# Ledger of designs, part 60: peptides against a protein of PDB entry 9IZ0

Target 1, 345 residues: chain A of PDB entry 9IZ0
Amino acid sequence: ITCLGSNGHTYKQLVKGGNDDLRQDAVMEQVFEQVNGFLRSYRKTSQRNLSMRTYKVIPLALKTGVIEWVQDTIPLGEYLDSAHKVYHPKEWSLSTCRKLIAEKQMEDLETRLKVYDLVCRHYRPVFRHFFLESYADPVQWFTTQTNYARSTAVASVLGHVLGLGDRHGQNILIDKTSGEVIHIDLGIAFEQGKKLPVPECVPFRLTRDVVDGMGITGVEGVFRRCMEFTLETLRREEDSLLSVLEVLRYDPLFSWLISPLRRMKKQKMQLENFNQPESGNITTDASRDPKIQRNNVSGESEAERAILKVRQKLSSTLSVEASVGELIRIAQDPSYLALMFCGWS

## One batch from the design tools (peptide; made by RFdiffusion4, then SolubleMPNN)

Design b1_p11_7_s3 (from b1_p11_7, 3 letters changed)
Fold by OpenDDE base, seed 4:
Structure b1_p11_7_s3 (fold): chain B 345 residues (1-345), chain A 11 residues (1-11)
Amino acid sequence: as target 1 above (345 residues)
Amino acid sequence: PILYRPGEIPP
């Protein structure tokens, strides 16, 4: 929809209808705004304008809401699929890569690593071209690539700390004007991504294409340093961040667990991303809705476990540099990426 | 992923 604002400007908005509870997204956006407050208050982060890009979410009902349309954006995965066809037209298709990874999903780690390496050799990174294509001016190119590395660093730390799941290339938008990343579809948080049919094993998305967008320095430039400053800020503001999350503990509408409906939907989407529609009518008889008795006692214990896990991720036991170094290592580790449904790009 | 694409009202 397009809405006329009280300022006379027209705003494009997305009306989302469906089984997704937009309250999860709205709550996570509120957490990001609080974190943006911390990033603005801390000298090392404010001097770099570090922020998590947010968007407005107005939940209207359990199944309906209005989301701000982020203008001038493209999903990372949409750009990568298009760019890969242009720059590497002789390499494998995304569908071929997905198929080969899926065929080995139940195999041992060694077999999955071999297939991941094979896919990586036949699907090379292209995301550097986003900046080269979009910005003919060297200053704009450098600025936007820097903004990308900064925003990716903030999103990576927050994504790890809050345990954001479902961080595939279609849930990460790139702002074509600023180069910043916008994370969308935030309804898998607090490590609930580990409960997906393909468990998320990485702390955040740091695939080869995500790194290729950082330019010649890769992770060792702006990205690492901005992760360090972001984590340092979050460690400093631990009590403030935990207090924000404790408010959510008492929100009867907030779900610390992935809903069974969302889990099933993500399962179906993961399977559909592997199956091109060969015309096989699998009528999954949707007629068994198990009456989900929300045991209130289970929700509080899950909130407590989630908050404890956030606190553990903010622990000062390791230096900021050591913690960031380990996160970057794990996020790039082939032994984890080979387990992902799309760890190669 | 349900792409939050601009202007696609899901039916």
Scores: peptide ipSAE 0.008, ipTM 0.485, DockQ to the pose 0.063
Fold by OpenDDE base, seed 3:
Structure b1_p11_7_s3 (fold): chain B 345 residues (1-345), chain A 11 residues (1-11)
Amino acid sequence: as target 1 above (345 residues)
Amino acid sequence: PILYRPGEIPP
């Protein structure tokens, strides 16, 4: 729908209907707005304009809401599939790579590492071309690539701390004007991705293409330093961040657990992405929600466990540099990437 | 563009 604002501006808005509770996404966007307040308060983060990019979510009912249409964006996965066909037309298709990984999903780690390495040799990174194609001016190229590395660093730290897990290429938008990343579909948080049929095993997405977009320095430039500054800020604001999350503990509308229906829908999407080419409108017939008696006791115990995990991730036991170094190592480890649905790009 | 998920009505 297109709405005329009281300011005379026209706004495109996405009306979402179906079994997805937009309240989860709206709450996570509110948490990011609070974190953006912390990032503005500290010199090291403020002087770099570090922020999590947000979008407006208005939940209208249990199963309906309005989402801001993020203008001038492309999904990372859409760009990568298109660019790979242009720059590497003799390499394997995305469907071939997905098939080979899927065929070995039930095999041992050694076999899965071997097929992951094989796929990586036949599907090379291309995301650096986004910046080279989009920005002919060297200053604009450098600025947008820097903005990408900065925004990815903030999203990576927040993704780890809030347990957003692996963000597949369709859940990451790239802003074509700024080079910044926008994370969408925030309804899996607090490590609930580990409960998926293909468990999320990385702290955030740091695949070869995500790194290729950082340019020649890869993770060792702006990205690592901005992760360090972001984590330093979150450690200083630990009590403030935990206080924001404690409000959600007492919200009877917030779900600390992935619903069985959302789990099944994500399972179906994971399985369908293994078996069909991407052109299918997934008309998931909205089968009637069984009245899930929310055992309030299970929600409170999951909220407490989630808050304890956030506190543990903000621990000052290791230096900021050591903690960021370990997160970057784990997120790039082939032993984890080989276990993902799409760990090669 | 936000990917139209199943049940999303175009703007």
Scores: peptide ipSAE 0.019, ipTM 0.521, DockQ to the pose 0.053; fails the geometry check
Fold by OpenDDE base, seed 2:
Structure b1_p11_7_s3 (fold): chain B 345 residues (1-345), chain A 11 residues (1-11)
Amino acid sequence: as target 1 above (345 residues)
Amino acid sequence: PILYRPGEIPP
């Protein structure tokens, strides 16, 4: 839809209809705006303009809402699929890679690691080309690649702390003007990604292509330092962040648990992506609404557990540098990435 | 980029 703003400008907006509760997205965007306030308060983060990129979400009903259309963006996964075909036309297709990983999903870790390594050798990183092809001016190229590394660092720390799940390449947008990342579809938070049919076992997405976009320094430069400054800020503002999350504990509309319907939808989408060649709009008729009796008592206990996990992730037991170092290590560990649905790109 | 989930109506 296109809306006329009170300022006389026209804004394109996406109307989402379906089984997804956009209130989770709206709430997480409010948390990100508060975190952006914290990042502006500290010299180390404000001097670098560190922020989580946000978008407007207006929930209209339990399953319907309006989302801001983020102009001049591309999904990371859409760019990567296209770029691999252009820059590595002799390598394996994304469908071939997905098939091989899937055929071994029930096998042991050793077998899964062998297949992951094989896929990685036949599907090489290309995301550096996004910056090289989009920005002919060297200053603009360096600025946008720096903005990418900065925004990815903020999103990685915040995504770990809040336990954001479902961070596949279609749920990460790249702003073509700034190089910044925009995280979308925020309905899997507080480690509920571990309850998916393919459990999420990494703290954030730091795949080979995510690293390739950081340029020649990879994680060892702007990215690591910006993760450290972001985590330092969140540790200083722990009580403020926890106070924001405590408001969500009492929100009867917030779901601390992934719904069985959302799990089934993700399982079905995974299975359908296994069986389809490259073309088909599939309308999933998800018309069966099981009356999930929300036991309020279970919701409060899960909220308390979620807040406790956030507090534990903000613990000063380790230095900021040691904590960031361990997060970067785990997020790139083949023993975790080989278990993911798409850990190679 | 149009993030179509199955069941999303294009704007």
Scores: peptide ipSAE 0.010, ipTM 0.476, DockQ to the pose 0.060
Fold by OpenDDE base, seed 5:
Structure b1_p11_7_s3 (fold): chain B 345 residues (1-345), chain A 11 residues (1-11)
Amino acid sequence: as target 1 above (345 residues)
Amino acid sequence: PILYRPGEIPP
């Protein structure tokens, strides 16, 4: 829809209705605005304009809301699929790579590592070309690539601390004007990604293409330093951040658990990639509801466990540099990446 | 209608 604002400006708005809970997105955007307040308060983060890019979400009912239309953006996954066809036309298709990883999803780690390495040799990074194509001026190129590395660093720290899941290429937008990342669809948080049919085992998305977009230094320099300054700020504001999360403990509308509908949708998408039917009517009789033993873990006990995990991730037991170094190592480790869902790479 | 995500360019 298009709305005329009280200021005389015209705003494009998305009205979403269906099975997705926009209240979780709205709450996570409120947490990001509070964190952006902390990042503005400290010299090391404010001098670099470090922020999580946000968008406005207005929930109207349980399954209906209005979302801000973010202008001048492209999904990371859409750009990468197009760019791989242009720059590497002799390499494997994304569909071939996903099929090979999916076919080995139930195999041992050694077999999954061999297939992941094979796919990596036949599907090379291209995301550096986004900046080379979009920005003819060298100063604009350098500025936008720097903004990308900075925004990715903030999103990586926040994504780890808040346990954000489902960070595939269609849930990460790139701003074509600034080079900044915008994270969307925040309905998997507080490590609920570990409860997916293929468990998420990395702290944030740091795939080969995410690194290729940082330029010649990769994760070293701007990205690493901005992760360190962001984590330093969050450790200083631990009590303030935990106080914001404690307000959510008493929100009867906030779900600390993965939505059963979202889990079923992810399970279906993961199984449909195994069953490309050669022609055959499979009437899946929808009548076997597996009796999910509702272990009545009170929503309060899940909130308390989530807040405890946030506190543990903000622990000062390791230096900021050591903590960031370990997160960057794990997020790039082939032994973790080979275990991810076939749509992750 | 499956409404596109924020920032998905409508076809």
Scores: peptide ipSAE 0.009, ipTM 0.461, DockQ to the pose 0.061

Design b1_p11_7_s4 (from b1_p11_7, 4 letters changed)
Fold by OpenDDE base, seed 2:
Structure b1_p11_7_s4 (fold): chain B 345 residues (1-345), chain A 11 residues (1-11)
Amino acid sequence: as target 1 above (345 residues)
Amino acid sequence: PILYRPGEVLP
């Protein structure tokens, strides 16, 4: 839809209909705005303009809402698929890579690692080309690549702390003007990604293409330092962040658990993505609404467990540097990435 | 979830 703002400007907006509760997205965006307040309060983060990029979400009903159309963006996965075809036309297709990983899904870790390595050798990183092709001016190129590394660092720390799931390349937008990342579809949080048909076992997305976009320094520079400054800020504001999350404990509309319907929808989308050749709009007719009796008592216990896990992730038991070092290690570990649906890109 | 492509009108 296109809306006329009170300022006389026209804004394109996305009306999302379906089984996805946009209230989770709206709540997570509110948490990100509070975190952005914390990041502005500290010199180390404010001097670097560190922020989680946000978008407006207006829930209209349980399953319907309006989302801000983020202009001048592209999904990371859409760019990467196109760029691999252009820059590496002799390498394997994304469909070939997906098929080989799928065929070994039930095999042991050693077999899955061998197939993951094989896929990685025939599907090389290309995301550095986004910056090289989009920005002819060297200052603009350096600025946008720096903004990408900074925004990815903030999103990585915050995504780990809040346990954000479903961080595939279609749920990460790249701003073509700033190089910043925008995370969308925030309805899997507090480690509920571990309950997906393919369990999420990494703290955040740090695949080879995500690293390739950081340029020649990879994780060793702007990214690592900005993760450290972000985690330092979140540890200082632990009580403030936990107070924001405690409000969600008492929100009867917030779902601390991934719904069985959302799990089934994700399973179906995974199976359909295995069987389709390159070009099909999938209309998922998800017309069956099972009346899930929400046992309120189970919701409060899951909220308490979620908040406890956030507190544990903010623990000062390890240095900021040691904690960030371990997160970066785990997020790039082939033993985890080989188990993921698309851990190679 | 596939975000609807730029210009897809929901039916």
Scores: peptide ipSAE 0.007, ipTM 0.444, DockQ to the pose 0.057
Fold by OpenDDE base, seed 1:
Structure b1_p11_7_s4 (fold): chain B 345 residues (1-345), chain A 11 residues (1-11)
Amino acid sequence: as target 1 above (345 residues)
Amino acid sequence: PILYRPGEVLP
């Protein structure tokens, strides 16, 4: 929809209805605004203008609301699919790569690693070209690539700490003006991504293309340092962050759990994206409803577990450098990436 | 259109 603001400006807005709980997005955006307060108060993060990019979410009812349209953005996955066709026209299509990974989804780790490595050899990173194409001025190029690495570092730490899931290339926008990342569809948080049909096993998205966008230094430049400063800030503000999350514990509208219906919808969409219509009647007998034992774990017990897990991720048992080093290692480990759903790579 | 999911074009 298009709305006329009280200031006379016209705003595009996305209306979502029926299927997505916009209250989860609105709550996560509120948490990000509080964290942005902590990042502004701490010298090491403030001097670098570190922030999580946010967007306005107005919940109108259960599963209905209005989302701000972020202007001048592109989904990371949309850019990458287009750029791979331009820069590597002789390599495999994204659909071919996804098909090969999905065909091996039920196989052992060794088989999945071999397929992942094969796909990686036939589908090379291209995200460096986003900055080279968009910014002809060397100062603008350097600034936007730096902003990308900074914003990705903040989002990676926050995504890990809050257990943000479903970080595929369509749920990450790139701002064409600043080079910053904007995370959307925040309805999988507090490690609920581990409850998907293909469990998420990485702390955040750090795929080869995400690293390629950081330029020649990869993770060892601005990205690592900004992750360290962000984690140092969150450890310092642990009690403040936990106090914000405790308010959500008492919000009766906040769902700490991914709904069975949302899990089933995501599973169905993961299957339907493989059925471009080549004619073949497969009568899938939909009659096996897996009786998900409703263990009535009280919503309060799941909130308490989520908050405890946030506290554990902010533990000072390891140095900031050691903790960030381990997160970067796991997020890039082929043994974890090869286990992700076919749309992750 | 912001593609929140593969195959969902929200208008």
Scores: peptide ipSAE 0.007, ipTM 0.435, DockQ to the pose 0.092
Fold by OpenDDE base, seed 4:
Structure b1_p11_7_s4 (fold): chain B 345 residues (1-345), chain A 11 residues (1-11)
Amino acid sequence: as target 1 above (345 residues)
Amino acid sequence: PILYRPGEVLP
């Protein structure tokens, strides 16, 4: 929809209708705004304008809401699919890569690593071209690539700490003006991504294309340093961040668990991303809705476990540099990426 | 920090 603001400007908005509770997104955006407050208050992060890009979410009902349409954005996965066809037209299609990974999903790690390596050799990174295509001016190119690396670093730390799941290329937007990343569809948090049919094993998305966008320094430049400063800020503000999350513990409408409906929807979407529609009517008889009695007692124990896990991720037992180094290592580890539904790009 | 109440619209 397009709305006329009281300022006389027209704003495009996305009306999301469906089984997704936009309240989860709205709550996570509030958490990000609080974290942005911490990033603005800390010298090392404020001097770099480090922030998580946010968007406005207005939940209208459990199944309906209005989301700000972030103008001048493209989904990372949409750009990568288009760019890969242009720059590597002789390489495998995204559908071929997905199929080969899916065919080996139930195999051992060694077999999955072999297929992942094969896919990686036939689907090379292209995301560096986003900056080269979009910015003919070297200063704009450098600025936007720097903003990308900075915003990706903030999002990576926050994504790890808050346990954001479902971080596929369609849930990560790139701002064509700033080069910043915008994370969308935030309803899988607090490590609930590990409960998906394909478990998320990485702390954040740091695939080869995500790294290729950082330019010649890859992770060892702006990205690593901005992760370190972000994590240092979050460790300093641990009590403040935990206090924000404790408010959610007492929110009767906040779900610390992935809803069964959302899990089923994500399962279907994961399966549909593997199946091009060859015409096979699998009538999945949707007639067994188990009346999920929300045992209120289970919600509080899950909130406590989630908050404890956030605290553990903010532990100062390791240096910031060591912690960031390990996160970067794990996020790039083929043994984890080979287990993902799309770990190669 | 105060989160918006359940059902408050983000401004």
Scores: peptide ipSAE 0.005, ipTM 0.424, DockQ to the pose 0.022
Fold by OpenDDE base, seed 3:
Structure b1_p11_7_s4 (fold): chain B 345 residues (1-345), chain A 11 residues (1-11)
Amino acid sequence: as target 1 above (345 residues)
Amino acid sequence: PILYRPGEVLP
């Protein structure tokens, strides 16, 4: 829809209707706004303008809401598919790469690693070209690439700490003006990505293209240092962050668990992408809405477990540098990436 | 999957 504001400006807005609860997205955006307060108050993060990019979500009902239209953006996955065809026209198609990974999804780690390596040799990163194409001025190029690395670092730390899942290339927007990343569809949080049909086993998205966008230094520059400053800020503000999350413990409308419906929808979307003919009437008689007696006890215990995991991720047992080093290592480790969904790479 | 397409007016 397009709305006329009281200021005489027209605003595009997305009306989302369906089975997805926009309250999860709205709550995660509120948590990011609070974290942006901590990042502004701490000298090391404030002097670098570190923030999580946010957007407005207005839930209207259980399954409907209005989402702010993020102007001047492109989905990372849309850019990468187009750019790969331009810069590497002799390499494999994204569909070929996805098919090869999917065909081996049930195989052992060694077989999956061999296929992942094979795909990587036939599908090279291209995301550096986004900055080279979009910014002819060297100062603007350097500034936007720096903003990208900073924004990705904040999103990576927050994504790990809050256990943000479903970080595929369509759920990450790139701002064409600033180079910053905007994360969308925030309804998989608190490590519920590990409960997907293909479990998410990396702390955040740090694929070869995400690294290629950081320029010649890759992860060894602005990105690593901004992750360190962000994690140092979150460790300092641990009690403040936990207090914000504890408010959600008492929200009877907040879901600490991925809904069975959302899990099934993700499973169906994964199967449809593989042209597997519908083998079998799963007449899941959707008329049995299991009366999920939301045993308030089950929601409270899952909230407590989620808060405990956030606290564990903010532990000062390891240095900030050691903790960030390990997160960057795991997020790039082929032994984890080869286990991800075929649409992840 | 209602992919967030910048530009699609859902009817």
Scores: peptide ipSAE 0.008, ipTM 0.470, DockQ to the pose 0.059

